# Peptides against a protein of PDB entry 4Z63: the designs that were tried, part 22

Target 1, 334 residues: chain A of PDB entry 4Z63
Amino acid sequence: LCLGMNDLTGNIPEDLFHLKRLNLLGIQENRLSGSLSREIRNLSSLVRLDVSWNLFSGEIPDVFDELPQLKFFLGQTNGFIGGIPKSLANSPSLNLLNLRNNSLSGRLMLNCTAMIALNSLDLGTNRFNGRLPENLPDCKRLKNVNLARNTFHGQVPESFKNFESLSYFSLSNSSLANISSALGILQHCKNLTTLVLTLNFHGEALPDDSSLHFEKLKVLVVANCRLTGSMPRWLSSSNELQLLDLSWNRLTGAIPSWIGDFKALFYLDLSNNSFTGEIPKSLTKLESLTSRNISVNEPSPDFPFFMKRNESARALQYNQIFGFPPTIELGHNN

## One batch from the design tools (peptide; aimed at target 1 F324)

Design b2_p14_2_s4 (made by RFdiffusion4, then SolubleMPNN; from b2_p14_2, 7 letters changed)
Fold by OpenDDE base, seed 2:
Structure b2_p14_2_s4 (fold): chain B 334 residues (1-334), chain A 14 residues (1-14)
Amino acid sequence: as target 1 above (334 residues)
Amino acid sequence: SSSWVSTSELPERP
């Protein structure tokens, strides 16, 4: 049953929950309000539940143990409060959980040992607090993780050295500390292609340790951290780099010539730093800016990116990395 | 100046 993208108001009729053979319920993009009924438990054949973009409030009901076929739960952009229900945090069937842009709070806890099918997790823009869950690497299929805009004080857990499934990771604006430790841990994530760490590590030094290596890194965004230091030499070994944003930091020194050796680099933002010297001539020879053949079929994160052209501008949404315009931004350096 | 943020940085407005 698909009723999305209408002007429906009020609560879900209770009689809808008698549809025991229903595989897909989509009621997204409406004005539905009140609590999400516990009677969802009666939808025992449910594979996909989409209640996103509504006015739902209260706690998410703890009924997911009665939904053994549920693979997709989308509840982003609602007024949900409380935590992740225990039955949801233990779901062996769930592939994708999206609860972005709610008012969920408390400590984030997932039973990753039970969540054997979980591949995508979006909990961005909530009120989770405490530390990052140390057991996330136990989610053996977890590829896409967005935890941005929560209050995860402290450091990246040491256990994330074993996060082999991790490919796309956003921790933007989560009150993280110790960038040297974070990079030293995350370099062990052999499948990591996208790393977003914007609005963390305030005033720290960007490490220039030549022992750091990110083999498959395609997207690195570490903007607006007030980071000190220079362009890190370890980054020169990330031969697959496509997008680099180090804007709005306090980085100094010259832009190194090796920045132009990245054959796939089509987006570079080093703006609003304190870089000095000449613009490397190698930047004028970037193959990605001269050749139209960027392979459009590369995997992208499930979470979108937002670009703000200025602090007062409306953010532009990009759902795919290849949707980004080819860009070199070197403005506002001192 | 442009800044890249994850979708989680901005409240999703309808």
Scores: peptide ipSAE 0.039, ipTM 0.756, DockQ to the pose 0.524
OpenDDE base, seeds 1, 3, 4, 5: peptide ipSAE 0.032, 0.034, 0.042, 0.043; ipTM 0.737, 0.751, 0.773, 0.782; seeds 3, 4, 5 fail the geometry check

Design b2_p14_3 (made by RFdiffusion4)
Pose (drawn by RFdiffusion4):
Structure b2_p14_3 (pose): chain A 334 residues (1-334), chain P 14 residues (1-14)
Amino acid sequence: as target 1 above (334 residues)
Amino acid sequence: SWITTAEEPSSAKS
């Protein structure tokens, strides 16, 4: 049953909950509102539930043990409150959970021993608080994590050294502390390709510690953190690097020669720092900016990127990394 | 300029 992208109003007729054989319900992008009824436990054949872009509110009903076939739950851009219900946090069948841009709050609690099929999680633009849940690496299939724009505090848990499945990790604007610990921990996640740390670690020093090694790293964005220190040389060992954004920090010193040694780099933003010295000549022999013989695969995280020119400008959206124009942005330095 | 994944709050049709 596909009703998506219409102008429908009101709540879901209770009539709909008699459909015990329905395996797909798309009601996304309408004007629907009210609470999402507890009677939804009666729809035991559901595989894909798309409630996104409506006006729903109230708690997400805790009925999800009654929906053992649920694989995709899409609730993004609604007014849902409370946390993740215990039954949803215990669902062994969920592949994907997208609750982003909701009014959700409290501690974030998932039973990752129970969630053996979870491979993608998007909780962005919510009010989840407390520490990042230490048990997240226990979701052995979780590849894509977007926790951006939340109300967490403290450090990245030590157990994140074991997050073997982690590929795309977006932590922007989440009030994270100790970038030194965050980078030392996260370097042990061998599948990490794209990492977004923008608007965290405010005023901290960027670790220069050269034992740090991110081998498969493709996209590194740590911006507007007002970080101090120099261009970190440990980054030169990430040969796959495609997009680097260190902008809007307090970084100083010269821009080193090895920045021109990234063969897959097509986008770099070092703007709005305290960089001095001349421009390194090696930026003229960047391979992805010269010839057509460098070829690589674009990273594929499940989340869009946003780009702001200044503090008051409306943002630009890029669903894919290769949507960024090949750019050298050195403005507002010394 | 700078890049983020922090989607600004928005709403559905009202």

Design b2_p14_3_s1 (made by RFdiffusion4, then SolubleMPNN; from b2_p14_3, 5 letters changed)
Fold by OpenDDE base, seed 4:
Structure b2_p14_3_s1 (fold): chain B 334 residues (1-334), chain A 14 residues (1-14)
Amino acid sequence: as target 1 above (334 residues)
Amino acid sequence: SYITTAEDPTSAAR
């Protein structure tokens, strides 16, 4: 049953929950309000539940133990409060959980040992606090993780060295500390292609450790961290780099010539730093900017990106990396 | 401008 993209108001009629053969319930992009009914438990055949972009409030009901076939739960952009229900945090069937842009709070706890099918987790823009959950790497299929705009004070857990499934990782504005430790850990994530760390590590030094290596890194965004240091030499080994944003830091020194050796680099923002010297001639030879063959069919993160002019400005949303225009931004340097 | 994945919070349906 698909009722999305309407102007439906009120609550879900209780009789809807009598549809025991229902595989898909999509009621997204409406004005549905009140609590999400516990009677969802009666939808024993449910595979996909989309309640996103509504006015739902209260706690998410703890009924997911009665939904053994549920693979997809989308609840982004609601007013949900409380934590992730225990039954949801233990769901063995769930492939995708999207609860981005809610008011969920407390410590983030998932039973990753039970969540054997979880491949995408989006909990960005909530009120989770405490530390990053150390057991996330136990979610052996977890590929996409967005935890941006929460208050995960502290460091990236050492256990994330074992996060082999991790491909897309977003931690923007999550009060993280110790960028050297974070990069030292995350380099062990051999499948990591997208790393977004904007608005963390405030005033720290960007490590220039030649031992750091991100073999499959395509997207690196570490903007607005007030980072000190220079362009990191270890990044030169990330031959697949497509997008680099190190803007709004305090990076110094020259822009190195190797920045133009990235064959796939189509978006470069080094603006609002303290770089000096000449613009490398190699930037004029970037193959991605001279040839129009952008492969649109590459896997991308499930979470959106946002272009912000400043902290108070409304962001422009980009759902795909290749939605960004080919860009070289070197403005506002010394 | 800078890129982030931190969404500005809103509970608006549309």
Scores: peptide ipSAE 0.597, ipTM 0.887, DockQ to the pose 0.781
OpenDDE base, seeds 1, 2, 3, 5: peptide ipSAE 0.594, 0.590, 0.579, 0.558; ipTM 0.885, 0.884, 0.886, 0.880

Design b2_p14_3_s2 (made by RFdiffusion4, then SolubleMPNN; from b2_p14_3, 4 letters changed)
Fold by OpenDDE base, seed 1:
Structure b2_p14_3_s2 (fold): chain B 334 residues (1-334), chain A 14 residues (1-14)
Amino acid sequence: as target 1 above (334 residues)
Amino acid sequence: SYITTAEEPTSAAK
């Protein structure tokens, strides 16, 4: 049953939950309100539940043990409160959980040893607190993780050295500290292609340790961290780099010539730093900007990106990396 | 401008 993208209001009729053979319920992008009924437990054949972009409130019902076929739960952009229900946090069937842009709170806890099918987790823009869950690497299929805009004080857990499944990681504005430790850990994530760390590590030094290596890194965003230091030499070995944003930091020194050696680099923002010297001539020869043969169909994160002009401005949403225009931004440097 | 993944909360999420 697909009723998304309408102007439906009120609660879901309880009689809808009598549909025992229903595999897909999509009621997204409406004005549905109230609590999400616990009677969703009656939808025992449910594979996909999309209640996103509504006005739902209250706690998410703890009935996911009665939904053994549920693979997709999309509840983003609602008013849900409380935590992730225990049955949801233990779901062996769930592939994708998207609860971004809610008011969920408390310590984030997932039973990753039980969540054997979880491949995408989006909990961005909630009110989770405490530490990053050390057991996330136990979610052996977890590829996409957005935990941005929560309050995960402290460091990236050491256990994330073993996060082999991790490909796309978003931690923007999550009160993280110790960028040196974070990068030192995350370099061990052999499948990591996208790393977004904007609005963390405030005032720290960007490490220039040549021992750091991100072999598969395509997207690195570490903007607005007030980071000190220079362009990190270790980044020169990330030959697949497509997008680099280090804007709104306090980085100094020259822009190195190797920045133009990235054949796939189509988006570079080093603006609002303290870089000095000349613009590397190699930037004028970036292959990605001279040839239009950029593969637009590469796998991307499931979480959206936002371009912010300033803190007060509405951000522009980009759902794909290649949605960003080819850019070289070097403005507001010395 | 800068890129982030920190979505601003909607009124429904506040």
Scores: peptide ipSAE 0.596, ipTM 0.903, DockQ to the pose 0.612
OpenDDE base, seeds 2, 3, 4, 5: peptide ipSAE 0.590, 0.576, 0.592, 0.545; ipTM 0.895, 0.897, 0.898, 0.892; seed 4 fails the geometry check

Design b2_p14_3_s3 (made by RFdiffusion4, then SolubleMPNN; from b2_p14_3, 4 letters changed)
Fold by OpenDDE base, seed 1:
Structure b2_p14_3_s3 (fold): chain B 334 residues (1-334), chain A 14 residues (1-14)
Amino acid sequence: as target 1 above (334 residues)
Amino acid sequence: SYITTAEPATSAKS
C-alpha cells in the first residue's frame, strides 16, 4: 500500500492493520499525526514500513518482535520521542533503520549481535546523549552509519578499530573530542570510503602523522572545527579521494602540490582557512575536472549532506556525493 | 560554505 506524497491527516485507520498479507506500507510525506499504533504488530508480513515525513509523535511501539520479515523501517522527519524500542534494537531481519530528524533521546543502545542483517543506520539529528555505543562494530553488516547532530561527548571508541563493515560514517556536530585518537582508530576501518566529522574537535590540531593511512577514502569532510595545523601529509596516500572539505578551519602553510595528483578529486574546499603561498599548478591537471566522466553509479552514503553557506541561510540538501558540482574553493585564505 | 551531515531544523519538527 503506497499512500505517500499526499495531504493525509489524522491517525492511521485501525482497520489498515488487518491487512495481514501487506508487505509494503508507505505513508510517507503526509500530515499523519498522533502516536504510531502498536497495532502495526498485526502486519506480520511487513517487509517495508515507511512513515517518514509526517507529524507522528510519542514513543515508537515495542512490537518489532512480531514483524519477523521487516527489512526497512523509515521514520525520518517525525516527532518520535523516547528510545529505540527493545524489539527494534534486537531485530534480526532489519536491514535499514532510518529514524533521522526525530526527538529520540537517552543512551543509544543496539543489540548488534542480534541485528545480523543491519547494513544502514541513520539516527542523525536526534537527542541521543552519552557516548558512542562501543558495540556498533558487532553489527557485522553495518556499512552506513549516520549519528550526526546528537550529543555523543567524548572520543570515538577503541572498538571501532574492528569496524570492518563500516564504509560511510557521519558524526557531524556530535560534541566529539580528540581528532588524533579518532583518526588513529578509524584508519583501521579498511572499507571506510566516506568520513564526515564537521563541527567536532573544536580548536584541536589536525594530526600530521605519516603513520595514518586511509587507503579507500573517497570523501573526507572535516569542516568548521577550528582545526589548527597544515594539510596533512598522510592524506596524500588516499589515492581514491573524490571530495575534500577542510573549510572553516585554522589550517596554515602551503597547499601542497600532491593535492592535484588525486585522479578522482572533483570537489575541493579549503576556503576560510589561513593557507599561504601559491595555488598549486597541479590543480589545473585534475583529470576529473578536465575530461573524466565521474562514475555516477558508484555506491554512496544513504544519509543526506547539507551545504551550509552561513548561520542564517537554509542549507542545500544533497542526497549523493555526485550531486555536488565540480568545485575548487580556495577563497578567504591569507 | 561548508559541508555537514547535521540536518538543519525543518518545519516538520515544529
Scores: peptide ipSAE 0.569, ipTM 0.889, DockQ to the pose 0.677
OpenDDE base, seeds 2, 3, 4, 5: peptide ipSAE 0.562, 0.528, 0.556, 0.529; ipTM 0.893, 0.880, 0.890, 0.884

Design b2_p14_3_s4 (made by RFdiffusion4, then SolubleMPNN; from b2_p14_3, 6 letters changed)
Fold by OpenDDE base, seed 4:
Structure b2_p14_3_s4 (fold): chain B 334 residues (1-334), chain A 14 residues (1-14)
Amino acid sequence: as target 1 above (334 residues)
Amino acid sequence: SYITTAEPATSAAV
């Protein structure tokens, strides 16, 4: 049953929960309000539940143990409060959990040893606090992780060295500290292709440790951290780099010539730093900007990106990396 | 401008 993208109001009719053979319930992009009924437990055949972009409030009901076939739960952009219900945090069937842009709070806890099918987790823009959950690497299929805009104090857990499944990682504006430790840990994630760390590590030094290596890194965004240092030499070994945003930092020195050696680099923002010297001639020879060949089906993060001009400006949303225009931004440097 | 994955608080930004 798909009723998304309407102007429906009120609660879900209780009789809807009598549909025991229902595999898909999509009621997204409406004005549905109140609590999400516990009676969703009666939808025992449910594979996909999409309640996103509504006005739901209250706690998410703890009934997911009665939904043994549920693979997709989308509840982003609602008013949900409380934590992840225990049955949801233990779901062995769940592939994707999206609860981005809610008011969920407390310590984030997932039973990753039970969540054997979880491959995408989006809990960005909530009110989770405490530390990043150390056991996330125990979610052995977890590929996409958005935890941006929460209050995860401290550092990236050491356990994330073992996060082999991790491909797309977003932690923007999550009060993280110690970028050197974070990069030192995350370099062990051999499948990591997208790393977004904007608005963390305030005023720290961007490490230039030549021992750092991100072999498969395609997207690196570490903007607006007030980072000091220079363009990191270790980044030159990330031959698959497509998008680099290091804007709004305090980086100094020259833009190195190797920045033009990235065959797939189509988006470069080094603006609002303190770079000096000449613009590398190699930037004029970026192959991706002279003959762009983009695959429509190239793997991408599930979480959206936002382009912000300033704190008061309306952000532009980009759902795909290749939605960004080919860009070289070097403005507002010395 | 800069890229972030932190969703803006305003509905108009999405």
Scores: peptide ipSAE 0.600, ipTM 0.844, DockQ to the pose 0.524
OpenDDE base, seeds 1, 2, 3, 5: peptide ipSAE 0.581, 0.586, 0.558, 0.541; ipTM 0.852, 0.846, 0.840, 0.855

Design b2_p14_4 (made by RFdiffusion4)
Pose (drawn by RFdiffusion4):
Structure b2_p14_4 (pose): chain A 334 residues (1-334), chain P 14 residues (1-14)
Amino acid sequence: as target 1 above (334 residues)
Amino acid sequence: SWIMSHNPEDEHPP
């Protein structure tokens, strides 16, 4: 049953909960509101539930042991409150959970021993608080994690060294501490390709510690953290690097020659720092900016990227990394 | 300019 992208109002008629054979309900992008009824436990054949872009509120009903076939749950852009229900946190069938841009709050609790099919999680733009859940690496299939714009505190847990499935990790604007520990831990996630750390670690020093090694790293964004220190040389060993954003920090010193050695780099933003010295001549022989013989695969995280010119400008949206214009942005330095 | 992974403004349904 597909009703998506209409102008429907009111709550879900209780009539709909008699459909015990329905495996797909798309009600997304309407004006629907009210609570999402507990009677939804009666729809035991559901595989894909798309409730996104409506006006729903209240707690997400804790009925999800009654929906053992649920694989996709899409609730983004609603007014849902409370945390993740225990039954949803225990569902062994969920592949994907998208609750982004909701009014959700409290500690974030998932039973990752119980969630053996979870491969993508998007909780962005919510009010989850407390520490990042230490058990997240116990979701052995979790590849895509977007926790951006939340109310967490403290450090990245030590157990994140074991997050073997992690590919795309977006932690922007989440009040994270100790970028030194965050980078030392996260370098051990061997599948990490895209990492977004923007608006965390405020005023901290950027670790220059050269044992740090991110081998498969493709996209590194750590911006507007007001970080100090120099251009970190440990980054020169990430040969796959495509997009680097260190902008709006307090970084100083010269821009080193090895920045021109990234063969897949098509976008770099070092703007709004304290960089001095001349421009390194090696930026003239950047391979992805000269010839057409460099070819690589675009990273594919499940989350869009946003770009702001200044603090008051409306943002630009890029659903894919290769949507960024090939750019050298060195403005507002010394 | 700088990049992030969330919309800085709240998104609203129809």

Design b2_p14_4_s1 (made by RFdiffusion4, then SolubleMPNN; from b2_p14_4, 7 letters changed)
Fold by OpenDDE base, seed 3:
Structure b2_p14_4_s1 (fold): chain B 334 residues (1-334), chain A 14 residues (1-14)
Amino acid sequence: as target 1 above (334 residues)
Amino acid sequence: SYITSFDPEPLLPP
């Protein structure tokens, strides 16, 4: 049943919960309000539940133990409060959980040993506090993780060295500290292709440790951190780099010539830094910008990107990395 | 401009 993108108001009719054979319930993009009914437990055949973009409030009901076939739960952009229900945090069937842009709070706790099918987690823009959950690497299929805009004070856990399944990771604006430790840990994530760390590590030095290596890194965004230092030499070994945003930092020195050696680099933003010297001629020879057919059918993160032009402007949403226009931005370097 | 990965929309009131 798909009733999304309407002007539906009020609560879900009780009779809807009698549909025991219902596999898909989509009621997204409405004005549904109140609590999400516990009676969803009666939808025992439910595979996909989408209640996103509504006015739901209260706690998410703890009924997911009665939904053994549930693979997809989308509840982004609601007013949900409390934590992740125990039954949801222990769901062995769940593949995707999206609860971004809610008011969920407390410590983030997932039973990753039970959540054997979880591959995508979006909890961005909530009120989670405390530390990043050390047991996330125990979610052995977890590839996509967005935890941006929460209050995860501290550092990236050492356990994330073992996060082999991690491919796409966003921690933007999560009050993280110690970029050197974070990069030192995350370099061990062999499948990591996308790393977004914008608005963290305030005023720290970007490490220039040649021992750091991100073999499969395609997207690196570390913008608006007021980072000091220079272009990191270790990045030159990330031969698959496609998108680099280090804008709005305090980086100094020359832009190195190796920045133009990235065959797949189509988006480069080094603006609003303190780079000096000449623009490398190698940038004019970027193959990705000279070749017409960048038909890169590559998997992208499940979480969206947002381009913020200025502090007052609405951010533009980009659902795919390749939605970004080919860009070389070197402006506002003094 | 800079890229972020969080929803810029304000949280709905509780």
Scores: peptide ipSAE 0.411, ipTM 0.848, DockQ to the pose 0.579
OpenDDE base, seeds 1, 2, 4, 5: peptide ipSAE 0.396, 0.402, 0.403, 0.389; ipTM 0.846, 0.838, 0.844, 0.836; seed 5 fails the geometry check

Design b2_p14_4_s2 (made by RFdiffusion4, then SolubleMPNN; from b2_p14_4, 6 letters changed)
Fold by OpenDDE base, seed 1:
Structure b2_p14_4_s2 (fold): chain B 334 residues (1-334), chain A 14 residues (1-14)
Amino acid sequence: as target 1 above (334 residues)
Amino acid sequence: SYITSHDPEPLLPP
């Protein structure tokens, strides 16, 4: 049953929950309000539940133990409060959980040993607090993780050295500290291609440790952190780099010539730093900017990106990396 | 401008 993108109001009719053979319920992008009924437990054949972009409120019902076939739960952009219900946090069938842009709170706890099928987790823009869950690497299929705009004070857990499944990781604006430790840990994530750390590590030094290596890194965004230091030499070994945003930091020194050696680099923002010297001539030879053939069909994160002009401005949303125009921004430097 | 991956404030209405 697909009823998305309408102007439906009120609650879900109770009789809808008698549809025991229903595999897909999509009621997204409406004006449905009230609590999400516990009676969803009656939809025992449900594989996909999309209630996103509504006016739902209250706690998410703890009925997911009665939904053994549920693979997809999309509840982004609602008014849900409370925590992740225990049955959801222990779901062995769930592949994708998206509860972005809600008012969920408390400590984030998932039973990753039970969540054997979880591959995508979006809990961005909530009110979770405490520390990053150390057991996330136990979710052996978890590739996409958005935990941005929560309050995860502290450091990236050491256990994330073993996060082999991690490909896309967003932690923007999550009150993280110790960028040296974070990068030192995350470099061990062999499948990591996208790393977004904007608005963390305020005033710290960007490490220039030559031992750091991100082999598969395609997207690195560490903007607006007031980071000190220079362009890190270790980044030169990330040969697959496509997008680099280090804007709005306090980076100094020259822009190194190796920045133009990235064959796939199509978006570079080093603006609003304190770089000095000449613009590397190698930037004029970036193959990605000289050729029209940018592969649009590469896997992308499930979470959106946002272009912000400032903290108060409405951001432009980009759903894909290649949605960004080819860009070289070097403005507001020395 | 800068890139981020968190929703802008305020929360996006439906």
Scores: peptide ipSAE 0.519, ipTM 0.851, DockQ to the pose 0.756
OpenDDE base, seeds 2, 3, 4, 5: peptide ipSAE 0.459, 0.481, 0.478, 0.486; ipTM 0.844, 0.849, 0.849, 0.850; seed 2 fails the geometry check

Design b2_p14_4_s3 (made by RFdiffusion4, then SolubleMPNN; from b2_p14_4, 8 letters changed)
Fold by OpenDDE base, seed 3:
Structure b2_p14_4_s3 (fold): chain B 334 residues (1-334), chain A 14 residues (1-14)
Amino acid sequence: as target 1 above (334 residues)
Amino acid sequence: SYLTSFDPEPLLPP
C-alpha cells in the first residue's frame, strides 16, 4: 500500500493494521501525526515500512520482534523521540534503517551481533550523545553509515580498525576530536570509499603522515574544520579519488602537482584556504574533466550530500556523487 | 561553498 506524497492528516486507520499480508506500507510525505501505533506489530508480513516525512512524534514502538520479515524501515524527517527500540536494535531481518532528522536521544546502542543483515544505517541529524558505539564493526554487513549531526564527543573508536564492511561513512558535525587518530584508524577500513568529516576537529592540524594510506578512497570531504597544515602527501596514493573537498580550512603551502594525477577526480574544492603559489598545470589535464563520458555506474552512499553555499542559504541536496558538476574551485585563497 | 552530509533542516519541534 503506497499512499505517499499526499495531504493525509491524522492517524493511521486501525483497520489498516488488519492487513496481515501487507508487504509494503508507504505513507511517506504526508501530515500524519501522533504516535506511530504499536498495532504495526499486526503487519507480520511487512517487508518495507516507510513513514518518512510526516509529523509523527513520541517513541518508536518496541514491536519489531513481531515483524520477522522487515528489511526496510524508513522514518526520516519526523519528530520521534527516545532511543532505538530494543527489538529494532536486535532485528536480524533489517537491512536498512533510516531515522535521520528526528529527535532521537541518548546513547546509540545497537546489538550488532544480532543485526546480521544490517547494511545501511542513517541516524544523521538526531540528538544522540555520548561516544560512537564501539561495536559497530560487529555489524558484519554494515556498509553505509551516516551518523552526522549528532553529539558524539571524543574520538573514533579503535575498534573501527576492524570495520571491514564499511564503505560509506559520514560523521559530519558530530563534535569529533583528534583527526590524526581518526584517519589512523579509518585507513584500516579496506573497503572505505567515501569519508565525510566536515565540521569536526576544530582547528586541528591535518596530518601529513606518509604512512597513512586509503587505497579505495573515492570521496573525501573534510570541509569547514579550520584545519591547519598543507595538502597531505598520503592522499596522493589514493589513485581512485573522485571528489575532494577541503574547503573552508586554514591549509597553507602550494597545491601539489600530484593533485592533477588523479584520473577520476572530477570535483575539487580547495576554496577558502590559505594556499599559495601557482595553480598546478596538471589540473588542466585531468582526464575526468576532459573526457565527455564519465558514465561511472558506481555505487554511491545511501545518504545525501548537501552543498552549503552560505550560512543563510538552504543547502542544495545531491543524492548521488555523480550529480555534482565537474568542478575545480580554488577561490578565496590568500 | 562546502559539502556536508547532514540534513540542514531544523529538527522538528519535540
Scores: peptide ipSAE 0.375, ipTM 0.840, DockQ to the pose 0.585
OpenDDE base, seeds 1, 2, 4, 5: peptide ipSAE 0.366, 0.370, 0.363, 0.355; ipTM 0.839, 0.830, 0.832, 0.825

